# Ledger of designs, part 266: peptides against a protein of PDB entry 7UQJ

Target 1, 160 residues: chain A of PDB entry 7UQJ
Amino acid sequence: PELYQNFNITPPRGVLFHGPPGTGKTLMARALAASCSSDERKITFFMRKGADILSKWVGEAERQLRLLFEEAKKHQPSIIFFDEIDGLAPVRSSKQEQIHASIVSTLLALMDGMDNRGQVIVIGATNRPDAVDPALRRPGRFDREFYFPLPDVKARFKIL

## One batch from the design tools (peptide; made by RFdiffusion4, then SolubleMPNN)

Design b2_p25_3_s2 (from b2_p25_3, 9 letters changed)
Fold by OpenDDE base, seed 4:
Structure b2_p25_3_s2 (fold): chain B 160 residues (1-160), chain C 160 residues (1-160), chain D 160 residues (1-160), chain A 25 residues (1-25)
Amino acid sequence: as target 1 above (160 residues)
Amino acid sequence: as target 1 above (160 residues)
Amino acid sequence: as target 1 above (160 residues)
Amino acid sequence: SVLEQVDNLPLEEYPPIELPEIKLP
């Protein structure tokens, strides 16, 4: 049966790439940036790693996220790629949970504040979709999910 | 010039894949496993994430590393892939430094204990090669380093 | 440092993705299909595997290729992705060489018959670009080649 | 059981990476 994949890409505000490690989520995000860019339509690709947001931006993570979204808007059309977005989730220390909650809350607000008319796409990649805050996976945020399975031998890559 | 990369993989004891996030290090490790595997020569691929070694294996990380190397030897030819091997390095808490030192010491001993005759390749991937313990990067361990550049902006990926 | 990747994609008639196994060639092709599709511009993605063309379509491969290109034209804008296009190359049996020659000849004719005005992009992926018939790699066919290196850094991946 | 964690070694025989059909919904 010819797998007619009609890609109805309403440019989602956010796309979640999830699947086992090394299934090419980061490569895919870059490929998307590449393919959406033309000589007439240059797309600016911004990349951040979730763990780097937490570790490098200690105390300024929220500000750096805001600046990232501002720069992405200034340089639209643009893609913001968050690799290992589950790395925004701290380990269960109460202090880290508070830091995470602030960062995630900021990201939520930034995604909600993206006007549907903006040419900014956000891509999140994770190996642990269940470790991504369900609030990030709601409509208007990472509302499209792409599973990157390990190529299991048998036929059914139902990315449903 | 046809880049005939004749991978004369004289199997290095260890290969360090390093480079910026999303440069395909994990994909590469998988690709190497796949390409070295033939119908006549099945290669077993083992994967661990450095952060998971620290977090999931709390108190048993050293034992789990030993078991991993034993299983890799039993299932040779094999590849052991450590994704984010820099994630074995704790942040500067003295307690975490001690845990890290034990885990890294175990990994060093396991790599040193790999007879050159074993068909076991260890691949470490990191975004921060300088955060990888220099002892891991010595001859007989991760003695081959492959950096994974960001596809340099200036090389015209003229997808014209 | 903000990695501004400007990707300039003029839609070529054919793009060859080549590189080692698992370097994300197939992922890239799918990502391209995804990113080129919008709510206003639905791109239809057709996928075939080279080995499947030879094995599943025994005696009708040429007809199935013709039908594929016809459907791609009917559903334009469209992408035809041939994964493992080198799998059209038979093993060294004289009978398989004849079958391959016919299939490749048909693919050549179909690619040559694509008017430059058609919104049909053909992507071929291979691990063995040298096993792809040079006739497929001529101008107006797979005239753009993207190497998917094993993400190597500095020019000298001497896997010696 | 520690053995279950070892058996959950994804002994993924990486078959030729048939990159999964990304059905973009």
Scores: peptide ipSAE 0.000, ipTM 0.200, DockQ to the pose 0.054; fails the geometry check

Design b2_p25_3_s3 (from b2_p25_3, 8 letters changed)
Fold by OpenDDE base, seed 4:
Structure b2_p25_3_s3 (fold): chain B 160 residues (1-160), chain C 160 residues (1-160), chain D 160 residues (1-160), chain A 25 residues (1-25)
Amino acid sequence: as target 1 above (160 residues)
Amino acid sequence: as target 1 above (160 residues)
Amino acid sequence: as target 1 above (160 residues)
Amino acid sequence: SVLEEVDALEDKEYPPIELPDIKLP
């Protein structure tokens, strides 16, 4: 937040936090929200899980995304945090692929429709950045990516 | 494990981390594993998601839980971390309830079958402690609970 | 970074990340650095550990701090991250107290000497905010603090 | 069976996050 002000950098509309599970991506998004809130200037933090968008809002997921972005705009300054945004990616079922494509298309349109002058930041967190639709990772969307390495726990992850 | 050994405290068999999403429960479990590991005494960390136990291991979830506990015992001192342990809770379908009851029963038996002399700690993380089977929260299982407050992010979380 | 720009908040000169070990403070600092970097605008990230400043630079720690701040100013926009900044606090030895007082005094002077128009942000991370000299936590220095809660382990860790 | 065996969590230096476009000195 403050870093970009000092640097006169245009803030991205979206930030992708990616890295292995338990690297603190969700904690980071919350801490960023806290950091930007002052006693005089409260940031409204909206959180959704990618899997919940698909499962809880079957048939209304697009409407709920639209409502989320509208509420975020009404309650500026605001952060929209999508935890497990890769959970918007369908499993291989053709029906789920169509539902996913529709939801992702709606999210793309909502991110593209954000005025850069708006005080809404979107943060997406994923353990699988490669499972996030490349269209979400383009300039004007999740155009900044933060890798959350595991603390190099010299843990030899033997994936057996 | 080592933390409790150093303090001559009998380690709990299970620790429940509960609190709102993004409070760092998974990060804490990893950090606790790291803090307990020394150059001389490496802790083996096993992680599973509750939802993955149900979805990836359909029909073999119980066997996979048994194997997980056996591997954790072989690689002592060890931590078994269940992220989103409430994801073992079925949605309302009678078939899912039966599958859940069997998996939870197996987890109960595995936790009860841990000798307190073993250097295996089980950590469960949930956003909904009330959705965790009360049987898992009894003495000798997840008998210690750790609430993860939201950081007092003076952000007015309007949970819509 | 960007959040503060969107919110028209004057960035602090210093941000203190505090909270128990493994709460992702170091990860946060790195993610903030990444978020501020773009293809067009590279941020230079300088990292030092508090304990390393004392142990590696015995007798030259103050000079190394001065050089660090000079390099950070030359390579603007930049972030200086002090991990384990409480490690500048000496243990009880009278010699270490004098060395610490000198190093902390130098850090205070360097932070006070930063022009608010400079594109240098200082981030300090600690597991013990109370071990950080209160002088570092005053306005114009580490004047913003971010608590990285433990995911509340409702365990009253009675640190005995 | 994907056992993510995490061996010893050494508090290692976070590998330099190759932050795109950050020159870590």
Scores: peptide ipSAE 0.000, ipTM 0.235, DockQ to the pose 0.035
Fold by OpenDDE base, seed 2:
Structure b2_p25_3_s3 (fold): chain B 160 residues (1-160), chain C 160 residues (1-160), chain D 160 residues (1-160), chain A 25 residues (1-25)
Amino acid sequence: as target 1 above (160 residues)
Amino acid sequence: as target 1 above (160 residues)
Amino acid sequence: as target 1 above (160 residues)
Amino acid sequence: SVLEEVDALEDKEYPPIELPDIKLP
């Protein structure tokens, strides 16, 4: 939160961290959360894995998302980090459409329902931005995307 | 690289990065790899996710591990980073014993087969060190463990 | 630590982590510190923010630096992490020259006074390597630089 | 089944972690 406040940029409601595995998405989210915390202003970090929300909470995933957002709102400033968000909100594929559609719709509604004044930032991390429902990537949701490139396999970092 | 040479610690063949999710394990492994590369001496970084080796290579996981270690040996100095190594080598629980036992045994043999002079470092990252087979945590394997604490509030990281 | 000993790179007394905000510099320093600690050999991690040393200790910043280096020397092996080191040691710009010059000179002397055998590593993190006094970037000081790239330059414009 | 049991082990509810006031720059 404070990273965005310090930069005088209106904090996006949602930030999509995308890039190949191990590009530091989760770490970056934590580093961002840590960097936003001052002695005067602690940030609460909530982490959920997208696949876990689907697998553990079959039938309660919507409730768990609501509770998560309510808890994040109570503990403002807060960061909700969804790791592997493509697991939570896959692009609508025909066969699993209904269950995923309800969870995605709930996540959309929760993100849309956050007032711009909310000190809740949602970070989604994915290895496959194209596997994330495009509805999540719209303005007011995950409207900022950060590509975490692999350090190019050839980019043997010249440590000078 | 250099940070560590000052400490005159014999380089482990295997390093276990453990700590809560998003404590920096993957990014640390990458920055370690980056920080070890000079213009004169580039390090090759190999990254594999433990669960991916199991899921993508059912029946070939052992061959893929052997190929990975051979490729790492050909491209010395190299780092093999296993993200979520608890997914690759879970503690032997009774029911799934055989397939995991073979992959763990192959990984053990590959780590044991590395000459002490090898410029191949294996980094395992886990959120659950207790979920990693204790056989991997023995001397000559992942014999060094690095706890990535959640940054505790008190600035004195007693790195225990 | 040991990851790096295998690569036979002479340990810098100082490492400059540079790259845009939120690239994981501080987190990397912590992960390095954590990754150097074994059950047998704990590393003491000292963290200071450059601007805080200037702002909190106006007139005592030199003494605080000396105390920090002495404490780090007493608790070897140790890492001193200077976050926002450009705030501590800005390039000598004409108007604030004297106070900054003394702090920079003290830091230079402390880094120069570390015997090569010292198990004290100084990590400076900056978002602006060009804002760090070039005297700090010389051999025997912050003689190694690690660029933490932003994920894609286009994404940077949305964070900034 | 095999993938489901591995997923079930990952699933410790990490409590909301107060990220300590480490101003990462």
Scores: peptide ipSAE 0.000, ipTM 0.223, DockQ to the pose 0.049; fails the geometry check
Fold by OpenDDE base, seed 5:
Structure b2_p25_3_s3 (fold): chain B 160 residues (1-160), chain C 160 residues (1-160), chain D 160 residues (1-160), chain A 25 residues (1-25)
Amino acid sequence: as target 1 above (160 residues)
Amino acid sequence: as target 1 above (160 residues)
Amino acid sequence: as target 1 above (160 residues)
Amino acid sequence: SVLEEVDALEDKEYPPIELPDIKLP
């Protein structure tokens, strides 16, 4: 907020962690959640998988997303971590596309409806940033992006 | 190898990373691969998802597993990382159980067929260790298990 | 910065990784440094051992710490990883206590003197969190702590 | 906090990545 307030930039409500699988996106999100919490300020960490939203919450995914955001707001400061958020991306079957479109639209609305003062942060993790709906990557949504490269030879080279 | 040879212990061919989602199993596997590789000794890191083996390799999963192990052997020293290896566990439909059983039997045979001198290490990650076929958890397979707990209840109590 | 700034909370400058030896604190610090480096934004990773600060930098440890923080600031964004930071803890000999106290006071001053806008993060790893000076564990220093439990003794026993 | 840590990640003030207690094996 302060840096964003100083620049009159809307503080990002959402952060996209992207990079090859097993580059630590989920771990980082948990690490962030743990780190953001102090004795004076506990952060509530909510985690969901994009694929689980589609498969486990069949017919209730939108409601469960709403409840998740409400619960996150109730327990603020909080983090909502969507692992494999690209799992909300339409698998190219037309009937699934409609279901995916509805869930994505609900997530968009929930992210847009967060009060900018709300201590709820959404982290999306993906191996496929290009599979994330561009609407989710707009300002006020997942407007910050972090690349988790492979622990490449370069990062290895600095680890040595 | 040496320490295990000195103790006449079969060097673990497989390591099971288990623990709640987002505890860093996949990151750790990559970080291990990255740490174990030096300028003198590059490690080749192969990654597959258990669910992808079933869904993307329909009818060829066994062949693709064989090719993966052959490629890993060709590019040794190598790590084969199976993310969500519990995705090879039968989801409770009988027809899928046969397909899963065949894939799991192939993986068992491939792990058993690895020469103990082969610089191929298999890492399986799961959120559900109890969903992993007990046959995979036997000596000479995933005979080492690492629990990735949630960030300790204190860090979790700060995350909650 | 933002959420801490909004709450007038000093953003944590330091993170303490603690847990039994060989729980991968060092590996994780390296993996984090690797993961948060992008093509557009490279992170510089500095690593020191607490014991090396005392033994290799005899009589210059305070100066080397200052230079390390200056170099980290010059190459920001950066991570300073202190492995075995409990090695800065006084081993109970009075003469070493004075040397340790001076080094710890220098580290405290360096951590306190980091500009909250400085993209330098300090990670301390220890096997003995209780051996870390409580002054280092105060807000604005190592005010975040992560427990790295042993791999369930079964798994660690197989890594050895 | 996470925004600050995200800001700190963006600002490459690597938030003190409070690593999850990776109970490393």
Scores: peptide ipSAE 0.005, ipTM 0.329, DockQ to the pose 0.039; fails the geometry check

Design b2_p25_3_s3 (from b2_p25_3, 8 letters changed)
Fold by OpenDDE base, seed 3:
Structure b2_p25_3_s3 (fold): chain B 160 residues (1-160), chain C 160 residues (1-160), chain D 160 residues (1-160), chain A 25 residues (1-25)
Amino acid sequence: as target 1 above (160 residues)
Amino acid sequence: as target 1 above (160 residues)
Amino acid sequence: as target 1 above (160 residues)
Amino acid sequence: SVLEEVDALEDKEYPPIELPDIKLP
């Protein structure tokens, strides 16, 4: 309950953090995990990169995604953060498109299989929301989108 | 002197940065390194990940830790930053527990072997302070803890 | 036009972000990408790591750099971000120096080959500006340098 | 401002960078 209240989301909705890189998507995902975590109720944060799902998990990406969602369910309340979720979709080859399609299909199935009673939030971060498979952006999946604008360039020039 | 004054720590204390992921632990560690660094006195920053100590250094983790501390001592003033220091302790297998115990024992010995005259600060970052071996959190090791709260959700909503 | 105006750079200049690790170099690079991106004009952000150029691209690093610059030109306005650009120069072996020299020579040629009409910005991030090949820091390449100081420790203690 | 600096670093750290010992200038 509290996890989803703090995110102001209706479970089992995924959140798409999109915006230019380093606008704080990963930090915000992690930060939301933190503010929803107390000494009494720790939120488990699972991070994966879209490119790692393709490269590190070659031939086992689907299985590793399943295991990730199972671990997230086991350790709920939890956040699954997919950084660079557009990295699941390399534009380059028909063979990569097939591998991509399989991985995306698995992710879709895992998100669709989230129980409303689960305290698992899925956050996808992308720099290219249009490069995210439209199927991932449907209701019940990444159906809430947060644009991460640059903080005003004026505010950032104070860090420089 | 100045390095430890800026950290407000008594050497050879380690600092545990804990808090939810992306609260800026790694940034702060690196940031502290920079504010303690001047044109005249460069601080050498050494970064290692807990998971990398287990995975990349399989069979040589203890040696690589020793070399890290030796290099840090050689290049003092220096900061050794262990990111994801809880990653030294994977809960999963008795074999990993033994490997973990050896690595942690080596890290303990290296921290205990820091001379008070050394200008080496060890910073550990974790999202799970309770997953950090209690032996690492003892006086003379990671005996100062900084909680990285989420910036108030209100402050972060200004970044969105 | 607008991209370069927002960066306050004269094309085809590269920007070197240097400063202690964790001072937000990658974030700023990504952030600058965001503030220059609108709904109407999306900036494509390409990220590569210096170490990945050496390790992942062994034997094809030059080709992958060429492809990166071609893709960046194809998807302009775009930012190429080289994280840990000092990682192109491992100090360790004459053989690595030769591989380094080839990769750096390719990067130099690609930066020199950027058309002033292109909307491609190259950002290099390093923790060791002195470890960056001086050839990369010449006019027409990484000829603008932004030091990322630590935000005053006082400002960071507000995040703690 | 400083929060914005934090994010990019964490994303940066995730590939297993053999960070060579970074001598901060």
Scores: peptide ipSAE 0.000, ipTM 0.260, DockQ to the pose 0.050; fails the geometry check

Design b2_p25_3_s4 (from b2_p25_3, 10 letters changed)
Fold by OpenDDE base, seed 1:
Structure b2_p25_3_s4 (fold): chain B 160 residues (1-160), chain C 160 residues (1-160), chain D 160 residues (1-160), chain A 25 residues (1-25)
Amino acid sequence: as target 1 above (160 residues)
Amino acid sequence: as target 1 above (160 residues)
Amino acid sequence: as target 1 above (160 residues)
Amino acid sequence: DVLEEVDALEDKEYPPIVLPEIKLP
């Protein structure tokens, strides 16, 4: 949040970090959280795995998402980091549609309901951006995407 | 491998990267792999998730591990990276013992069977080093551990 | 330092972290510092900006470097992190050569004078590895380099 | 501190990593 305040930029509601596994998406998210926190202004970082919300909270995933966003709003400035967000909001497929549709709808509503004045940033990390429901990748949601390339081998060989 | 060759050090058979999620364990592993590969000497990087080997290959996990180590040996110098290795070789608990015991025993045998002259490094990443079977953390296996702390916000604030 | 001791690896005198700004170089350096420190064994982390050593200490930069390395040696195990090291040791250009040549020569001598038994690691971070004096990138100095790829600029531009 | 608060708010099955105080001299 402070990063964007210092730039007079309205923080995006959602940022999608995508790229191959182990490209530092989660590290960068924690990094951004840490960089935005000062001794005076602590940034609260909420992390959830997308699949864990589904597996641990069958039938309460929507409520857990609401509570997470409320807690994040209460602890502003805050970052909500969804690791493996493609596990939380997969592309709509016929067989698992109902549970996922409700969760996606809830997440959409929560992202849409964030006041632009709120100091809450949502970061989704995925290895498969195309496996994330396109509705989440629309303006006002995860409308900003960061690709994390594989660490260039050549650049690193200069190291060793 | 080259990291240790350049140091005239016998590469450890196994290196355990441990620390909180999103501390860059996988990035560092890919990074080390990339750093060890030149235009002349490409390091082959094998990545597997611990839980995926169990879930995709019920009853063939041992065979898949053997094949992985054979492929890694064939493509020397190589790194085998097990992401979430605690999911592959959890601490022995009474209820799930048989399948895990065979997989652990296979992984132990594969790590013990690596010639010290082999250009294969095994990196395990875990968020729970204590959830990894202690047999894997013994000398000649994952006997080297790297802790990945959370990016200290105070440390980061001291940077920025 | 402990990282290399646990590996029986002679710690490199220097590691160069390179890559575009905001790729987490400094975060990773602190993360490595923090990872190497336990409750029993605190790692002292020294941070300096390359340009600050030049700007603050005109004519004393060599002395300040010596003092920094002495303090780091006194507080072993330690990490010296040079942020923007290309500002400390730029590639030799005719007009600024004398001051930079003395500083580079001092830094080279300090890195060369580190006993392999010393628990001091030097990390340089740069956005311009090619702007670092090649003499610093030789074996026994910053002979190890870590590339931090941009999160795809298009992705970054979509987020910013 | 902030990361410790983060770790406390996360149902992290991960032990809170107390970053040892990096004494910057």
Scores: peptide ipSAE 0.006, ipTM 0.341, DockQ to the pose 0.034; fails the geometry check
Fold by OpenDDE base, seed 2:
Structure b2_p25_3_s4 (fold): chain B 160 residues (1-160), chain C 160 residues (1-160), chain D 160 residues (1-160), chain A 25 residues (1-25)
Amino acid sequence: as target 1 above (160 residues)
Amino acid sequence: as target 1 above (160 residues)
Amino acid sequence: as target 1 above (160 residues)
Amino acid sequence: DVLEEVDALEDKEYPPIVLPEIKLP
């Protein structure tokens, strides 16, 4: 939050962290939250896994997402971090597709329903940006994407 | 690489990175691998998830672990990073317990079978160190544990 | 720390973390410090900002650096993290150049005066590796450099 | 009721982490 406020850039409602596994997406989200926290302004960090939203909240996932966003709004400034957000993407099974589509639609609506003045930042992390519903990647949602490259084997060479 | 050599501590065969989700365990393992690689000495970095070892390799997990350790030995110096190594811990289902116990036993045997002079380092990462089989945490295995605290204010005081 | 001892690479006295702002340099340094701390062996983590060394310690910066290195030696194993170490680099103003040159010279001398067996590691973090005095980047000082890549330069421009 | 449901949203696996201020000294 503060990182964005200090840059006078309209904070994205959603930021997609994408890149190979173990590129520090989750760590960066936490580091961002921690760096944005001051003594005067603590940032509340909410973390959820995309797969857990589907598996643990079967039938209540939408309600849980709504509650999460309401709680994040109550505890502003806040960061909602969705780890493995590609886990919310429909796996091509018809019944799962409807449930996934509903959860994604709820997430879309929650992101769209955030006023631009909200101090709630949503960070999605994925290893598969192309598996994330393109609707999530539109303006007003996850409209900013950060590629976390592997420390490329070549960047490895310049270190030693 | 360098940070540790100054401490003249006998390099563990296995290092357990433990701490809350998103404390950078995987990133640290990659950064360590990257930092240890020179132009003259490339470090090969192998990454596996504990859950993937169980789910993707059902019936071949032991063979795949053996192949992984052989490949790591062929490509020395090398790092084997097991992300979510607690995912190899038995889920309390009797049939899964046997499969998990077998895979853990194979991992134990592979770690025990590494000569002390091996340039293969095994890093386990977990969010739940207490869920990791105590047998993995014994000398000659994951005998060193690194707590990745949340950047908590109190962790600041214990670092300082 | 320990991971690196297996690779038999002479530990640098200093490690330069370089890369764009927000790439987790400081976080990595803290995670390294935290990771190196066991119940049996706490690592003392000293943090200083390059700009603070200049601004807060005007006239005593050299003494403060000496005290810092002595304290780090007393509390071995220890990590000295210089955040924004490029802030110790001369801004091209003649009077500041002399003060900066003196502080840099003191840091050089302190790094050179560390025996190779010292359990004091110096980590410098910079956003501008080219602004770091080349003398700091020589063997026996910050002789290893870690590039913290931005997630792609174009993605950074959308954050920033 | 709502507080108990919020406590249930404290998924013990991923409690809302109030990231304490890392005041960089």
Scores: peptide ipSAE 0.000, ipTM 0.343, DockQ to the pose 0.049; fails the geometry check
Fold by OpenDDE base, seed 3:
Order: C-alpha cells, then sequence, then structure tokens
Structure b2_p25_3_s4 (fold): chain B 160 residues (1-160), chain C 160 residues (1-160), chain D 160 residues (1-160), chain A 25 residues (1-25)
C-alpha cells in the first residue's frame, strides 16, 4: 500500500497486466494485494479467471460478476483480479456469441459504476492485450496498463 | 542442473509445483530454467498449458506430446513446463472422457520413457495437486512436489 | 499509487525482497514498478546493483547514492531498486573494509532522511537477508521483508 | 476468510512461448 500512498496518485479503477505468459502477472497481482494489506488493514483479494466466468457461469455470468463487485465493495479495501481477462472479454467480432457481448457489457457497466471513492481495484491479466475489447482499455476501466516483459535472459541468469 | 550437481542428488524426472493460483509457479519454472542456463550451457525451455493440449491439439494431443518430448530430448539440457497440468491430466474418474485418459496415458509413458541420463526435466504446475492423476505423482514422474504458499499475509505487508 | 491512497496505509521507506536466487525478486520489483506506472502517471524506476555500487563507484559510491536518491526524489513517484543489496550492505564485521561501512552508513542516512511524504520507495533484493546489515532491516528502512520461498527442495531438483 | 477465496486461478491459455533459444551469451 505504502509505495503508492506517497505517490498521491488518484486510484485507478482498473489495471491491465499484460505480457508473455509466465511473467508473473498473477503473482504480481497477489503480491500487490498482499503488500497493500497491513496488520491493521486487510485487503480482500478476489480472484476469478475469464474462462471460468464463461464456462462455469453459463447463463449466470452477469449475475456472478455483479455479486463479485458487490462483495468487493462490501469487503473494501479490495482487489478484484481477473486472470486471463482476454477469455472473459474478447474483442467484439461479427462471429462473437451474444453471451460474450453481454458479459463484456456487464463488466463495462460494473467498472463504470465503481464509485471512485470505493477502495475497489480491478486488475485484469492478459497475455494478449490486443485480444481484450478496446472498450475495457478506456479511462475509468483498465485505463492503466503494465507490461510484464519476459525476464530478459540476462536478468534470469542472475536469479539462479 | 548445476545446483543439483553439487548436492550429488539424482535429478528428478518430474517436479510438481503446486499451490494457490498466482503464487508464482510459472514464474518460478521460468526463473529456474533461466538460472540453470549458463553462458557455457543453455537450457531450452519448453512451455505448454494443460488446457491448450486438450483444446488446441484435439485428436493430435498424444502426437504433440511425443514431439514435445522428442524436441526436449534433442535440445537437452531442457525443461518441459506444463502450466495447469490439472487441465491436462485430471484425476481418473468413471466420468472421465476417454480422450483425457489417452493423453494422461501418453504423458505417463513419456515420463516413464525418459532416460535418467537425459537432461530433460518436466515441471508441472497446478493449483490443485489433488486434481492431478495420482499416477503422475509417483516416483519417476512428478515424484517431487513444491508447495508455493500464498505469500503469507504478513510477508505481503512488507512489499508495499 | 492509487490502490494505496484509499488504503490509508503509511508508506514503507524500504522493502526487502529476500529468498533464494531464482525466486523472481528482481522480476517482482520490475513488475511492481511497471504496475505502479499509468498512462497518466509514470513511476520512475531506478535500478542499481549492490556490487556495481561498490565496484563501479569506487571512491564516489556515497555521492552516487546521494545523487540516486535526489534523482528519485526529483522524479517521484519513483522506485529505487537495489538488486543484490547484500553486496552493497554486507553485515558489519571486524574484517570489513571502512569503505563498505561508509557506503552502508550513507544508505542508512538516505533512508532515514527520506521524508515520509516523498513518493520514493526503496526495494532491496537479496538472496541472503542475514548477510544484510541488521541496521537496514529496522523500521523506517527495509522495515518490510518479503520472502520469496524456494519452490521447495523438490522443485529445485528438476531445473538444475 | 481472505485466504479461502484465492482458489479460482485455473486455466491460462498461454500460447506456447517458444522462449527464443536463450542464446546465453
Amino acid sequence: as target 1 above (160 residues)
Amino acid sequence: as target 1 above (160 residues)
Amino acid sequence: as target 1 above (160 residues)
Amino acid sequence: DVLEEVDALEDKEYPPIVLPEIKLP
């Protein structure tokens, strides 16, 4: 938490972690959540996978997203981490099922409906930022993007 | 390999990285691959996801697994990292599709068929070690398991 | 920055990432730096190696540390990442050169002199937290520590 | 409570990053 309090930066509603697979996006989201919690102030960390929202929540994905955001708001300060958000919110195509469009629209509405005073942050992780609906990458949503480069070969050599 | 050469310990054929999602299993596999490679000895890192083997290799998953192990053997010293191996090799159940059983059987045979002289190491990462077929967790396969704990809430408080 | 403003948590001056080599400490520091920067507010990431400060800055290491902290303060919000901080700040011993003691004393003074209103965070990474001067691990300095566990002995056995 | 909800990080389709042959220098 502390790195950022000093930075006096207005809280993002959404952060997109993007980069090659296995670059630690999910680890970082967890580490951020953990580091933002203190003995005095626990951060609640909600985690969902994009594909699970589509596959496990068939017909209820929108409701489950609403419930997730409500829980996150109840348990604020909180982080909602969407792993593989490109699975949840693929770029709208002429071949895309109406189901995906509805889920994306719900997520957009939930992110837009987040009170800026709410201590809820949404982190999306993707390997393919270009596969995420551009509507999610706009201000007030995932308006902040972080590239997780492959740990350069040279940087990796020093780790072991 | 080098950390282990000094310990005079027989190299495992199989290592299961398990723990809650986002504990850095994939990151660790990559970091370990990188650190085992030296200026003198490059390690080839192969990465596949369990779900991708089922979804992208429909009807050819076995062949692609064989090819992967052959490539790893050709490019040894090498690491094969299976991310989300619980997707590839779910626990055998009476409800399990024959397709999953065949892929698991192929992976078992490939791990059993690895010559101990081969500098090929197979890392599986899972969030659910109990969802992995117990046959994969036997000696000569994923006979070594590492728990990736959640960075304890207290440990997390220190990063941020 | 923004996740943390809402959390009302006092910012750490310093965070120690510790754990065996290969555990992604440097990766995490970079990913944190990346994840803290937005399109609207870039975080300046300064990276130095402990050994480089000793070897490249012979006779000027103290001045270069002061300049680094001044630059970080000028470019705040900022992160100073000391990779291999055990090389910079070894435990004080009767055999330790006065040069190392002076550099450590300068780093202590710089960390103590950081205004808590300053948007500068110092991350130290080490493989050997016990090789770091205990004075650096006190409140107001590296008062927060994150253990990057080895993937247990069984995971290591596969990469090396 | 905080620890229990952490379970659902399942299926990342990562394209096989053929890590370019790390030609270690």
Scores: peptide ipSAE 0.006, ipTM 0.305, DockQ to the pose 0.035; fails the geometry check

